# Peptides against a protein of PDB entry 5VVV: the designs that were tried, part 161

Target 1, 276 residues: chain A of PDB entry 5VVV
Amino acid sequence: FLCGVVEGFYGRPWVMEQRKELFRRLQKWELNTYLYAPKDDYKHRMFWREMYSVEEAEQLMTLISAAREYEIEFIYAISPGLDITFSNPKEVSTLKRKLDQVSQFGCRSFALLFDDIDHNMCAADKEVFSSFAHAQVSITNEIYQYLGEPETFLFCPTEYCGTFCYPNVSQSPYLRTVGEKLLPGIEVLWTGPKVVSKEIPVESIEEVSKIIKRAPVIWDNIHANDYDQKRLFLGPYKGRSTELIPRLKGVLTNPNCEFEANYVAIHTLATWYKSN
Target 2, 276 residues: chain A of PDB entry 5VVV as posed
Amino acid sequence: FLCGVVEGFYGRPWVMEQRKELFRRLQKWELNTYLYAPKDDYKHRMFWREMYSVEEAEQLMTLISAAREYEIEFIYAISPGLDITFSNPKEVSTLKRKLDQVSQFGCRSFALLFDNIDHNMCAADKEVFSSFAHAQVSITNEIYQYLGEPETFLFCPTEYCGTFCYPNVSQSPYLRTVGEKLLPGIEVLWTGPKVVSKEIPVESIEEVSKIIKRAPVIWDNIHANDYDQKRLFLGPYKGRSTELIPRLKGVLTNPNCEFEANYVAIHTLATWYKSN

## One batch from the design tools (peptide; made by RFdiffusion4, then SolubleMPNN)

Design b2_p23_3_s3 (from b2_p23_3, 12 letters changed)
Fold by OpenDDE base, seed 3:
Structure b2_p23_3_s3 (fold): chain B 276 residues (1-276), chain A 23 residues (1-23)
Amino acid sequence: as target 1 above (276 residues)
Amino acid sequence: SIEEKYEKSKEEYKEKALKDVEE
């Protein structure tokens, strides 16, 4: 069971010292996972093709080493979906080289994210793939296999919540393709019925699990505030029954952008997790 | 541009997230 934090917000990423402090807290609270997915990291999303510099590499190596020291699984995410051409072998090879570099930093767990992108393909991809889901699954499976089938590999669908599914969760051709074609060892990220789910009913998890043919990992936006800088979410982790725990592969909270605001959010997630 | 695509996707996310929190 993956339980911890995703740094997955829009806005200023946390500094390395904050991330190390996070790992100390995660260990202390018996949480086990950190997903690196800061959207404002240019080499994560907008400029995903760009290799890390020597200086950036040293920082990431140090961060990954710190995660290991605190027994936190460091998952490196990349979000190529804004402008990748899935059918272009050069794009696939570029993605492979980027993840090879991160592997050399000592990273062993990875995520490929297709959140917050247009649900369309270019003309070249339409000639090769039957649908957008087929294109995404193809590259995800290829990367997963190329990396030697790492123990933890995550996929974030473009339809990552109930409100994004067309026509709905149980009948989504996109999620059906993901469920049928995504390799079984790849985990699927999900935010619940909504982008920010006030509640995640057990029945909603059973519904999505059926179509994706696996238990999801919750990317939980309950404490996310990147959509409104005037809001801080200081309340407890709530609206999630502990009956979800045996029905999930994990829960990663995407909390407030302000690192200092997240004590209650993360601590109460830990209490929730240990209460099962 | 890639920056314009990023900003557009960010604002679309924010609008959806705000709506979800207000419901």
Scores: peptide ipSAE 0.755, ipTM 0.971, DockQ to the pose 0.955
Fold by OpenDDE base, seed 2:
Structure b2_p23_3_s3 (fold): chain B 276 residues (1-276), chain A 23 residues (1-23)
Amino acid sequence: as target 1 above (276 residues)
Amino acid sequence: SIEEKYEKSKEEYKEKALKDVEE
């Protein structure tokens, strides 16, 4: 069971010292996972093709080493979906080289994210793939196999919550393709009924699990505030029954942008997890 | 540009998230 934090918000990423402090807290609270997905890291999303500099590499190596020291699984995410051409072998090769570099930093767990992108393909991809889901699954499977089938590999769908599913969760052709064609060793991220879900009912997890043919990892935006700088979410982790735990592969909270605000959010997630 | 695509996607996310929180 993956339980911890995803740094997955828009806005200024956490500094290295904050991330190290996070790892200390995660270990202390018996949580086990950190997903690196800061949207404002240019080399994560906008300029995903760009290799890390020597200085950036040293920082990431130090961060990954710190996660290992605190027994936290460090998952490196990349979000190529804004402008990747899935059918172009040069793009696939570029993605492979980028993940090779991160592997050299000592990273062993990875994620491909297709959240917050247009639900369409370019003309070249339409000639090769039957649908957008087929294109995403193809590259995800290829990367997963290229990396030697790592123990933890995550996929974030474009339809990552109930309100994004067309026509709905149980009938989505996109999620059906993901469920049928994504290799079984790849985990699927899910956010619940909405982008910000007040509640995640057990029945909603049973519904999505059926179509994706696996238990999801929750990317939980309950404490996310990157959409409104006037809001700060200081309340406990709530609206999730502990009956979800045996039905999930994990829960990763995407909390407030302000690192100092997240004590209650993360601590109460840990209490929730241990109460099962 | 890629920056324009990023900003568009960010604003679309914010709009959806705000709507969800206000419901």
Scores: peptide ipSAE 0.756, ipTM 0.971, DockQ to the pose 0.950
Fold by OpenDDE base, seed 5:
Structure b2_p23_3_s3 (fold): chain B 276 residues (1-276), chain A 23 residues (1-23)
Amino acid sequence: as target 1 above (276 residues)
Amino acid sequence: SIEEKYEKSKEEYKEKALKDVEE
């Protein structure tokens, strides 16, 4: 069971010292996972093709080493979906080289994210792939196999919540393709019925699990505030029955952008996880 | 540009997330 934090918000990323402090807190609270997915890291999303500099490499190596020191699984995410051409072998090779670099930093766990992108493929991809889901699954499977089938590999679908599914979760052709064609060793991220889910009913997890043919990992936006700078979410982790735990592969909270505001959010997630 | 695509996707996310919280 993956339980911890995803740094997955829009806005100023946390500094390295905050991330190290996070790892210390995660260990103390018996949590085990950190997903690196800061959207404002230019080399994560906008400029995903660009290799890390020597200085950036040193910082990431130090961060990954710190995660290992605190027995936290460090998952590196990349979000190529804004402008990748899935059918172009050069794009696939560029993605491979980027993940090879991160592997050299000592990273062993990875994620491919296709959140917050247009559903439209370019003309070249439409000639090769039957759908957007087929294109995403193809590259994800290829990268997963290229990396030697790492123990932890995550996929974030473009339809990552109930409200994004057309016509709905149980009948989504996109999620059906993901469920049928995504290799079984790859985990699927999900935010619940909504982008920000006040509640995640057990029945909603059973529904999505059936179509994706696996238990999801929750990317939980309950404490996310990147959409409204005037809000801080200081309340406890709630609206999730402990009956979800045996039906999930994990829960990663995407909390407030302000690192200092997240004590209650993360601590109460840990209490929830340990209560079952 | 890639920056324009990023900003557009960010604002669309914010609109959806804000709606979810106000609901």
Scores: peptide ipSAE 0.755, ipTM 0.971, DockQ to the pose 0.956
Fold by OpenDDE base, seed 1:
Formats: structure tokens, C-alpha cells, sequence
Structure b2_p23_3_s3 (fold): chain B 276 residues (1-276), chain A 23 residues (1-23)
């Protein structure tokens, strides 16, 4: 069971010292996972093709080493979906080289994210792939196999919540393709019925699990505030029955952008997890 | 540009997230 934090918000990423402090807190609270997915890291999303500099590499190696010291699984995410051409072998090779570099930093767990992108494929991809889901699954499976089938590999679908599914969760051709064609060792991220789910009913998890043919990992936006800088979510982790725990592969909270605001959010997630 | 695509996707996310928390 993956339980911890995803740094997955829009806005200024946390500094390396905040991330190290997070690992210490995660260990202390008996949480086990950190997903590196800061949307404003240029080399994560906007400029995903760019290799890390020598200085950035040293920082990431130090961060990954710190996660290991605190027994936290460090998952490196990349979001190529804004402008990748899935059918172009040069794009696939560029993605492989980027993940090879991160593997050299000591990273062993990875994620490919296709959240917050247009559903439209370019003309070249339409000639090769029958749908957007087929294109995403193809590259994800290829990367997963290229990396030697790492123990933890995550996929974030473009339809990552109930309200994004057309016509609905149980009938989505996109999620059906993901469920049928995504390799079984790859985990699927999900935010619940909505982008920001006040509640995640057990029945909603059973529904999505059926179509994706696996238990999801919750990317939990309950404490996310990147959509409104005038709000801080200081309340406890709630609206999730402990009956979800045996039906999930994990829960990763995407909390407030302000690192210092997240004590209650993360501590109460840990209490929830240990209460099962 | 890639920057325009990023900003567009960010604003579309924010609109959806705001709607979700207001319901």
C-alpha cells in the first residue's frame, strides 16, 4: 500500500530542504511514499525533453539519497503530454534518455502523467493509433518494459476522475482501453468522483476498479489549493472510509502549495491509514 | 507555444477544481 504525499500542484515547487523535512515527517508518521510531480518544474512538464544540468542532477541525487535514508519510496514523475508526438520514435527515445538519467540518480520508481491535456491527437498519431488511450498505453507500456519493469510504475490517465469520463466511468472507451491494454504491473492514479472529491464513496472505487481491471492509487486533492491562492485547507483528512484501504493500491495526498500548512493534512492521513 | 498550452491547461484545471469545491 503506497501512502504519502504527491507534490503535484501548480505553483512554486517546494525547495530541497522542505522535501527532506517532508521525508523525515513521513517516516515519523509511518508513511512510505513521495511522488515528485511539481507542475512548475520545467523539466517535468513544459520542457520534459530537457536533460537535467550537472547542478540539478546533484540536487536530485541528494534528494533521492535522502528519501532512501528515511525509507521513503521516491517516485519520479514526468508529464510529456502537452506536446509529445506518440508515433515519433525520436520522442520515445528522448523520453527513455530522460528516464535513464533519473535512473542514474538512483531512482527506481517512476510515473507517466497524462493529466490536464487536450484529448486531440496530431495527424501523425491518428495514422498510427486508433485512439488517444491507445497512444498513451503504447508509450507507457514501452517505457515500463524499457526500464526493466520497475516494482512501482504509475500512470495518470487523462480521464483521472468520474466527471472527466465520457459518457461515464463504467462506459468510458478511454478507461476500457487503459484497463485492457495497460500492462498489469502498472498502477493507475485516480482523484475520485471529481478533481477535488469532498467524498470518495466505496462504490465509486469499485466502479473504476472494474473498468481499469486493478485497484487505483488515489491522487487525493482534498487539501489542494493551487486552484485558489486565497484558500488554505487546514482541516483533517476526511470523507474517505477506512473501508477504502483494502480496495486501493495507495493514497497520495496532493496538499496545499504552502509547505508549512500541511501538518494537519499529512498527520491525519497517517492516522486514517493506521486506523485500518 | 508550449507556454500557452501550459497556461491554458492550468486555467482549465483551476476552473474545474473551483467548481468541484463550490458544489
Amino acid sequence: as target 1 above (276 residues)
Amino acid sequence: SIEEKYEKSKEEYKEKALKDVEE
Scores: peptide ipSAE 0.759, ipTM 0.971, DockQ to the pose 0.936

Design b2_p23_3_s4 (from b2_p23_3, 14 letters changed)
Fold by OpenDDE base, seed 3:
Structure b2_p23_3_s4 (fold): chain B 276 residues (1-276), chain A 23 residues (1-23)
Amino acid sequence: as target 1 above (276 residues)
Amino acid sequence: SIEEKFRESEEKYKEIARKEVEE
């Protein structure tokens, strides 16, 4: 069971010292996972093709080593979906080289994210793939296999919540393709019925699990505030029955952008997790 | 540009999320 934090918000990323402090807190609270997915890291999303510099590499190596020291699984995410051409072998090779570099930093867990992108393909991809889901699954499976089938590999679908599913969760051709074609060792991220789910009913998890043919990992935006910088979410982790725990592969909270505001968010998630 | 696509994606997400939390 993956339980911890995803740094997955828009805006200024946390600094390395904050991330190290996070690892200390996660260990103390008996949580086990950090997903590196800061959207404003240029080499994560906008410029995903660009290799890390020597200086950036040193920082990431240090960060990954710190995660290991605190027994936190460091998952490196990349979000190529804004401009990748799935059918282009050069794009696939570029993605492989980028993840090879991160592997050299000591990273062993990875995520490929297709959140917050247009649900369309370029002309070249339409000639090769029957749907957007087929294109995404193809590259995801290839990367997963190329990396030697790491123990933890996550996929974030473009339809990552109930409200994004067309026509709905149970009938989504996109999610059906993901469920049927994504290799079984790859985990699927999900935010619940909504992007920011006030509640995640057990029935909603059963519904999505059926179509994706696996228990999801919750990317939980309950404490996310990147969409409204005038708000801080200081309340407890709530609206998630502990009955979800045996039905999930994990829960990763995407909390407030303000690192200092997240004590209650993360601590109450830990309490929730240990109550099962 | 890629920056424009990024910004448009961000604003779309933020608009959706703001509406959801107001419900």
Scores: peptide ipSAE 0.753, ipTM 0.970, DockQ to the pose 0.893
Fold by OpenDDE base, seed 5:
Structure b2_p23_3_s4 (fold): chain B 276 residues (1-276), chain A 23 residues (1-23)
Amino acid sequence: as target 1 above (276 residues)
Amino acid sequence: SIEEKFRESEEKYKEIARKEVEE
């Protein structure tokens, strides 16, 4: 069971010292996972093709080493979906080289994210793939196999919540393709019925699990505030029955952008997890 | 530009999330 934090918000990323402090807190609270997915890291999303500099490499190596020191699984995410051509072998090779670099930093767990992108393909991809889901699954499977089928590999679908599913969760052709074609060792991220789910009913998890043919990992936006900087979400982790725990592969909270505001959010997630 | 695509996707996400939290 993956339980911890995803740094997955828009805005200024956390600094390395904040991330190291996070690892210390995660260990103390018996949480085990950090997903590196800061939207405003240019080499994560906007300029995903660009290799890390020598200085950036040193920082990431130090961060990954710190995660290992605190027994936190460091998952490196990349979000190529804004401008990747899935059918172009040069794009696939570029993605492989980028993840090879991160592997050299000591990273062993990875994620491919296709959140917050248009639900369409370019002309070249339409000639090769039957659907957008087929294109995403193809590259994800290839990268997963290329990396030697790492123990932890995550996929974030473009339809990552109930409200994004057309016509709905149980009948989504996109999610059906993901469920049928994504290799079974790859985990699927999900935010619940909504982008920001006030509640995640057990029945909603049973529904999505059936179509994706696996238990999801929750990317939980309950404490996310990147969409409204006038608000801080300081309340407890709630609206999630502990009956979800045996039906999930994990829960990763995407909390407030303000690192210092997240004590209650993360601590109460830990209490929830240990209450099963 | 890629920067424009990024910001458009960000604003779309933020608009959806704000509406959901207000419900």
Scores: peptide ipSAE 0.759, ipTM 0.970, DockQ to the pose 0.926
Fold by OpenDDE base, seed 4:
Structure b2_p23_3_s4 (fold): chain B 276 residues (1-276), chain A 23 residues (1-23)
Amino acid sequence: as target 1 above (276 residues)
Amino acid sequence: SIEEKFRESEEKYKEIARKEVEE
């Protein structure tokens, strides 16, 4: 069970010292996972093709080493979906080389994220893939296999919540393709019925699990505030029955952008997790 | 530009999230 934090918000990423402090807290609270997915890391999303500089590499190596020190699984995410051409072998090779670089930093867990992108393929991709889901699954499977089928590999669908599913969760051709074609060792991220789910009913998890043919990992935006920095979510982790735990592969909270605001959010997630 | 695409996607997300939280 993956339980911890995803740094997955828009806005100023946490600094390395904050991330190290996070790892210490995660270990102390018996959480086990950090997903590196800061939207404003230019090498993560906008410029995903760009290799890390020597300085950036040193920082990431140090960060990954710190995660290991605290026995936190460091998952490196990349979000190529804004402008990748799935059918272009050069794009695939570029993605491979980028993840090879991160692998050299000591990272062993990875994620491909296709959140917050348009559902349209370019003309070249339409000639090769029957749907957007097929294109995403194809590259995800290829990368997963290329990396030697790492123990933890995550996929974030474009339809990552109930409200994004067309026509709905249970009938989504996109999620059906994901469920049927995504290799079984790849985990699927999900935010619940909504992007920011006030509640995640058990029934909603059963529904999505059926179509994706696996238990999801919750990317939980309950404490996310990147969409409205005038709000701070200081309340406890709530609206998730502990009955979800046996039905999930994990929960990663995407909390407030303000690192210092997240004590309650993360601590109460830990309490929730340990209450099973 | 890629930056424009990023910004547009961010704003779409933020708009949705704000609406959902206000419901």
Scores: peptide ipSAE 0.762, ipTM 0.971, DockQ to the pose 0.927
Fold by OpenDDE base, seed 2:
Structure b2_p23_3_s4 (fold): chain B 276 residues (1-276), chain A 23 residues (1-23)
Amino acid sequence: as target 1 above (276 residues)
Amino acid sequence: SIEEKFRESEEKYKEIARKEVEE
């Protein structure tokens, strides 16, 4: 069971010292996972093709080593979906080289994210793939296999919550394709009924699990505030029955942008997790 | 540009999230 934090918000990423402090707290609270997905890290999303510099490499190596020291699984995410051409072998090879570099930093867990992108393909991709889901699954499977089928590999769908599913969760052709064609060793991220889900009912997890043919990992935006930094979400992790735990592969909270505001959010997630 | 596309996607997300929290 993956339980911890995803740094997945828009805005200024956390600094390395904050991330190290996070790992210390996660260990203390018996959480086990950190997903690196800061959207405003240029080499994560906008400029995903760009290799890390020597200086950036040193920082990431140090960060990954720190995660290991605190027994936190460091998952490196990349979000190529804004401008990748799925059918172009050069794009696939570029993605492979980027993840090879991160593997050299000591990273062993990875994620491909296709959240917050347009649900369309270029003309070249339409000639090769039957749908956007087919294109995403194809590259995800290829990368997963190329990396030697790492123990932890995550996929974030474009339809990552109930409100993004067309026509709905149980009838989504996109999610059906993901469920049927995504390799079984790849985990699927899900945010619940909404982008910011006040509640995640057990029935909603059973519904999505059926179509994706696996238990999801929750990317939980309950404490996310990147959409309105005038608000701080200081309340406990709530609206998630502990009955979800045996029906999930994990929960990763995407909390407030302000690192210091997240004590209650993360601590109460830990309490929730340990209550099973 | 890629920057424009990034910002458009960000604003779309933020708009949806704000509306959902206000409901």
Scores: peptide ipSAE 0.756, ipTM 0.971, DockQ to the pose 0.923

Design b2_p23_4_s1 (from b2_p23_4, 15 letters changed)
Fold by OpenDDE base, seed 3:
Structure b2_p23_4_s1 (fold): chain B 276 residues (1-276), chain A 23 residues (1-23)
Amino acid sequence: as target 1 above (276 residues)
Amino acid sequence: SRYEKLEKFYYMSKEEFHKAYLE
């Protein structure tokens, strides 16, 4: 069971010292996972093709080593979906080289994220793939296999919550393709019925699990504030029955952008997790 | 902001966003 934090917000990423402090807190609270997915990290999303510099490499190596020291699984995410051509072998090779570099930093867990992107394929991809889901699954499976089928590999769908499923969760052709074609060892990220789900009913998890043919990992935006800079969410982790735990592969909270505001959010997630 | 991205890529209005995520 993956339980911890995803740094998945828009806005200023956390600094390395904050991330190290996070790992210490996660260990102390008996949580086990950190997903590196800061939306405004240039080489994560906008410039995903660019290799890390020597200085950036040193920072990431140090960060990954710190995660290991605190027994936190470091998952490196990349979001190529803004401008990748799925059918172009050079693009696939570029993605492979980027993840090879991160593997050299000591990273063993990875994620491909296709959230918040254009839903239309380019002309070249339309000639090769039957749908956007087929294109995403194809590259995800290929990367997963190329990396030697790592123990933890995550996929974030474009339809990552109930409100974004067309026509709905149970009838989504996109999620059906993901469920049927995504290799079984790849986990699927899900935010619940909504992007920011006040509640995640058990029935909603059963519904999505059926179509994706696996228990999801919750990307939980309950404490996210990257949509309203005037708000801080300081309340406890709530609206999730502990009955969800046996029905999930994990829960990763995407909390407030302000690192210092997240004590209650993360601590109460830990309490929730240990209460089962 | 996340809202701007949701508006851009998922065509969510400000009103829909408030109803769905802020209430």
Scores: peptide ipSAE 0.412, ipTM 0.889, DockQ to the pose 0.130
Fold by OpenDDE base, seed 2:
Structure b2_p23_4_s1 (fold): chain B 276 residues (1-276), chain A 23 residues (1-23)
Amino acid sequence: as target 1 above (276 residues)
Amino acid sequence: SRYEKLEKFYYMSKEEFHKAYLE
């Protein structure tokens, strides 16, 4: 069971010292996972093709080593979906080289994210793939296999919550393709009924699990504030029955942008997790 | 309205708070 934090918000990413402090607290609270997915880290999303410099590599190696020191699984995410051409072998090779570099930093867990992108393929991809889901699954499977089928590999769908599913969760051709064609060893991220879900009913998890043919990992935006940074969400992790725990592969909270505001959010997630 | 009221703080004992957040 993956339980911890995803740094997945828009805005200024956390600094390395904050991330190291996070790992210490995660261990202390008996959580086990950190997903690196900061939207405004340039080489994560907007410039995903760009290799890390020597200086950036040293920082990431240090960060990954710190996660290991605190027994926190460090998952490196990349979001190539803004401008990748899925059918172009050069693009696939570029993605492979980027993840090879991160593997050399000591990273063993990875994620491919296709959240917050348009549902349209370019003309070249339309000639090769039957749908956007087929294109995403193809590259995800290829990368997963190329990396030697790591124990933890995550996929974030474009339809990552109920409100983004067309026509709905249970009838989504996109999610059906993901469920049927995504290799079974790849985990699927899910956010619940909405982008920010006040509640995640058990029935909603059963519904999505059926179509994706696996228990999801929750990317939980309950404490996210990147859409309105004038507010801090300081309440407990709530609106999630403990009956969800045996029906999930994990829960990763995407919390407030302000690092120090998240202690209650993360600690109460830990309390929730341990209550099962 | 995106302006939902601030949720209530999680209440705990001073001892629990110290252990969780200050150590």
Scores: peptide ipSAE 0.091, ipTM 0.715, DockQ to the pose 0.020
Fold by OpenDDE base, seed 5:
Structure b2_p23_4_s1 (fold): chain B 276 residues (1-276), chain A 23 residues (1-23)
Amino acid sequence: as target 1 above (276 residues)
Amino acid sequence: SRYEKLEKFYYMSKEEFHKAYLE
């Protein structure tokens, strides 16, 4: 069971010292996972093709080493979906080289994220793939196999919540393709019925699990505040029955952008997790 | 602002999302 934090918000990323402090807190609270997915890290999303500089490499190596020291699984995410051409072998090779570099930093767990992108494929991809889901699954499977089928590999679908599913969760052709064609060793991220889900009913998890043919990992935006800088979400982790735990592969909270505001959010997640 | 766009995105109805990204 993956339980911890995803740094997945828009806005200023956390600094390395904050991330190290996070790892210490995660260990103290018996949590086990950190997903590196800061939207405004240029080489994570907008400039995903660019290799890390020597200085950036040193920072990431130090961060990954710190995660290992605190027994936190460090998952490196990349979001190529803004402008990747899935059918272009050069693009696939570029993605492989980027992940090879991160592997050299000591990273062993990875994620491919296709959240917050347009569903329209380019003309070249439309000639090769029958749907956007087929294109995403193809590259994800190829990368997963190329990396030697790592123990932890995550996929974030473009339809990552109930409100984004067409026509609905149980009948989504996109999610059906993901469920049927995504290799079984790859986990799927999900935010619940909404992007920010006040509640995640057990029945809603059973519904999505059926179509994706696996238990999801919750990317939980309950404490996310990147959409409203005037708000801090300081309340406890709630609206999630502990009956979800045996029906999930994990829960990763995407909390407030303000690092210092997340004590209650992360601590109460830990209490929730340990209550089962 | 960027945040106004994010707020709009996170609070989009199903119909608005489909119109903006699927259609």
Scores: peptide ipSAE 0.190, ipTM 0.817, DockQ to the pose 0.709
Fold by OpenDDE base, seed 1:
Structure b2_p23_4_s1 (fold): chain B 276 residues (1-276), chain A 23 residues (1-23)
Amino acid sequence: as target 1 above (276 residues)
Amino acid sequence: SRYEKLEKFYYMSKEEFHKAYLE
């Protein structure tokens, strides 16, 4: 069971020292996972093709080593979906080289994210793939196999919540393709009925699990505040029955952008997790 | 602002999402 934090918000990313402090806190609270997915990290999303510099490489190596020291699984995410051409072998090779570089930093767990992108394929991809889901699954499976089928590999769908499923969760052709064609060793991220889910009913998890043919990992935006910089979410982790735990592969909270605001959010997640 | 756009995106209806991203 993956339980911890995803740094997945828009806005100023956390600094390396904050991330190291986070690992210490996660270990203390008996949580086990950190997902690196800061939207405004240029080489994560907008400039995903660019390799890390020597200085950036040293920082990431140090960060990954710190995660290992605190027994926290470090998952590196990349979001190529803004402008990747899925059918172009040069694009696939560029993605492979980027992940090879991160693997050399000591990273062993990875994620491909296709959240917050246009659902339309370019003309070249339309000639090769029958749907956007087929294109995403194809590259995800290829990368997963190329990396030697790592123990932890995550996929974030474009339809990552109930609201974004067309026509609905149980009938989504996109999610059906993901469920049928995504290799079984790849985990699927999900935010619940909404992007920011006040509640995540057990029945809603049963519904999505059926179509994707696996238990999801919750990307939980309950404490996310990137959409409202005038608000801090300081309340406890709530609106999630502990009956969800045996029906999930994990829970990763995407908390407030302000690092020091997240004590209650993360601590109460830990209490919730241990209560089952 | 960028953040107002994010708020709108996060709370958009299924119909609005379909119109914006699936057509």
Scores: peptide ipSAE 0.386, ipTM 0.889, DockQ to the pose 0.771

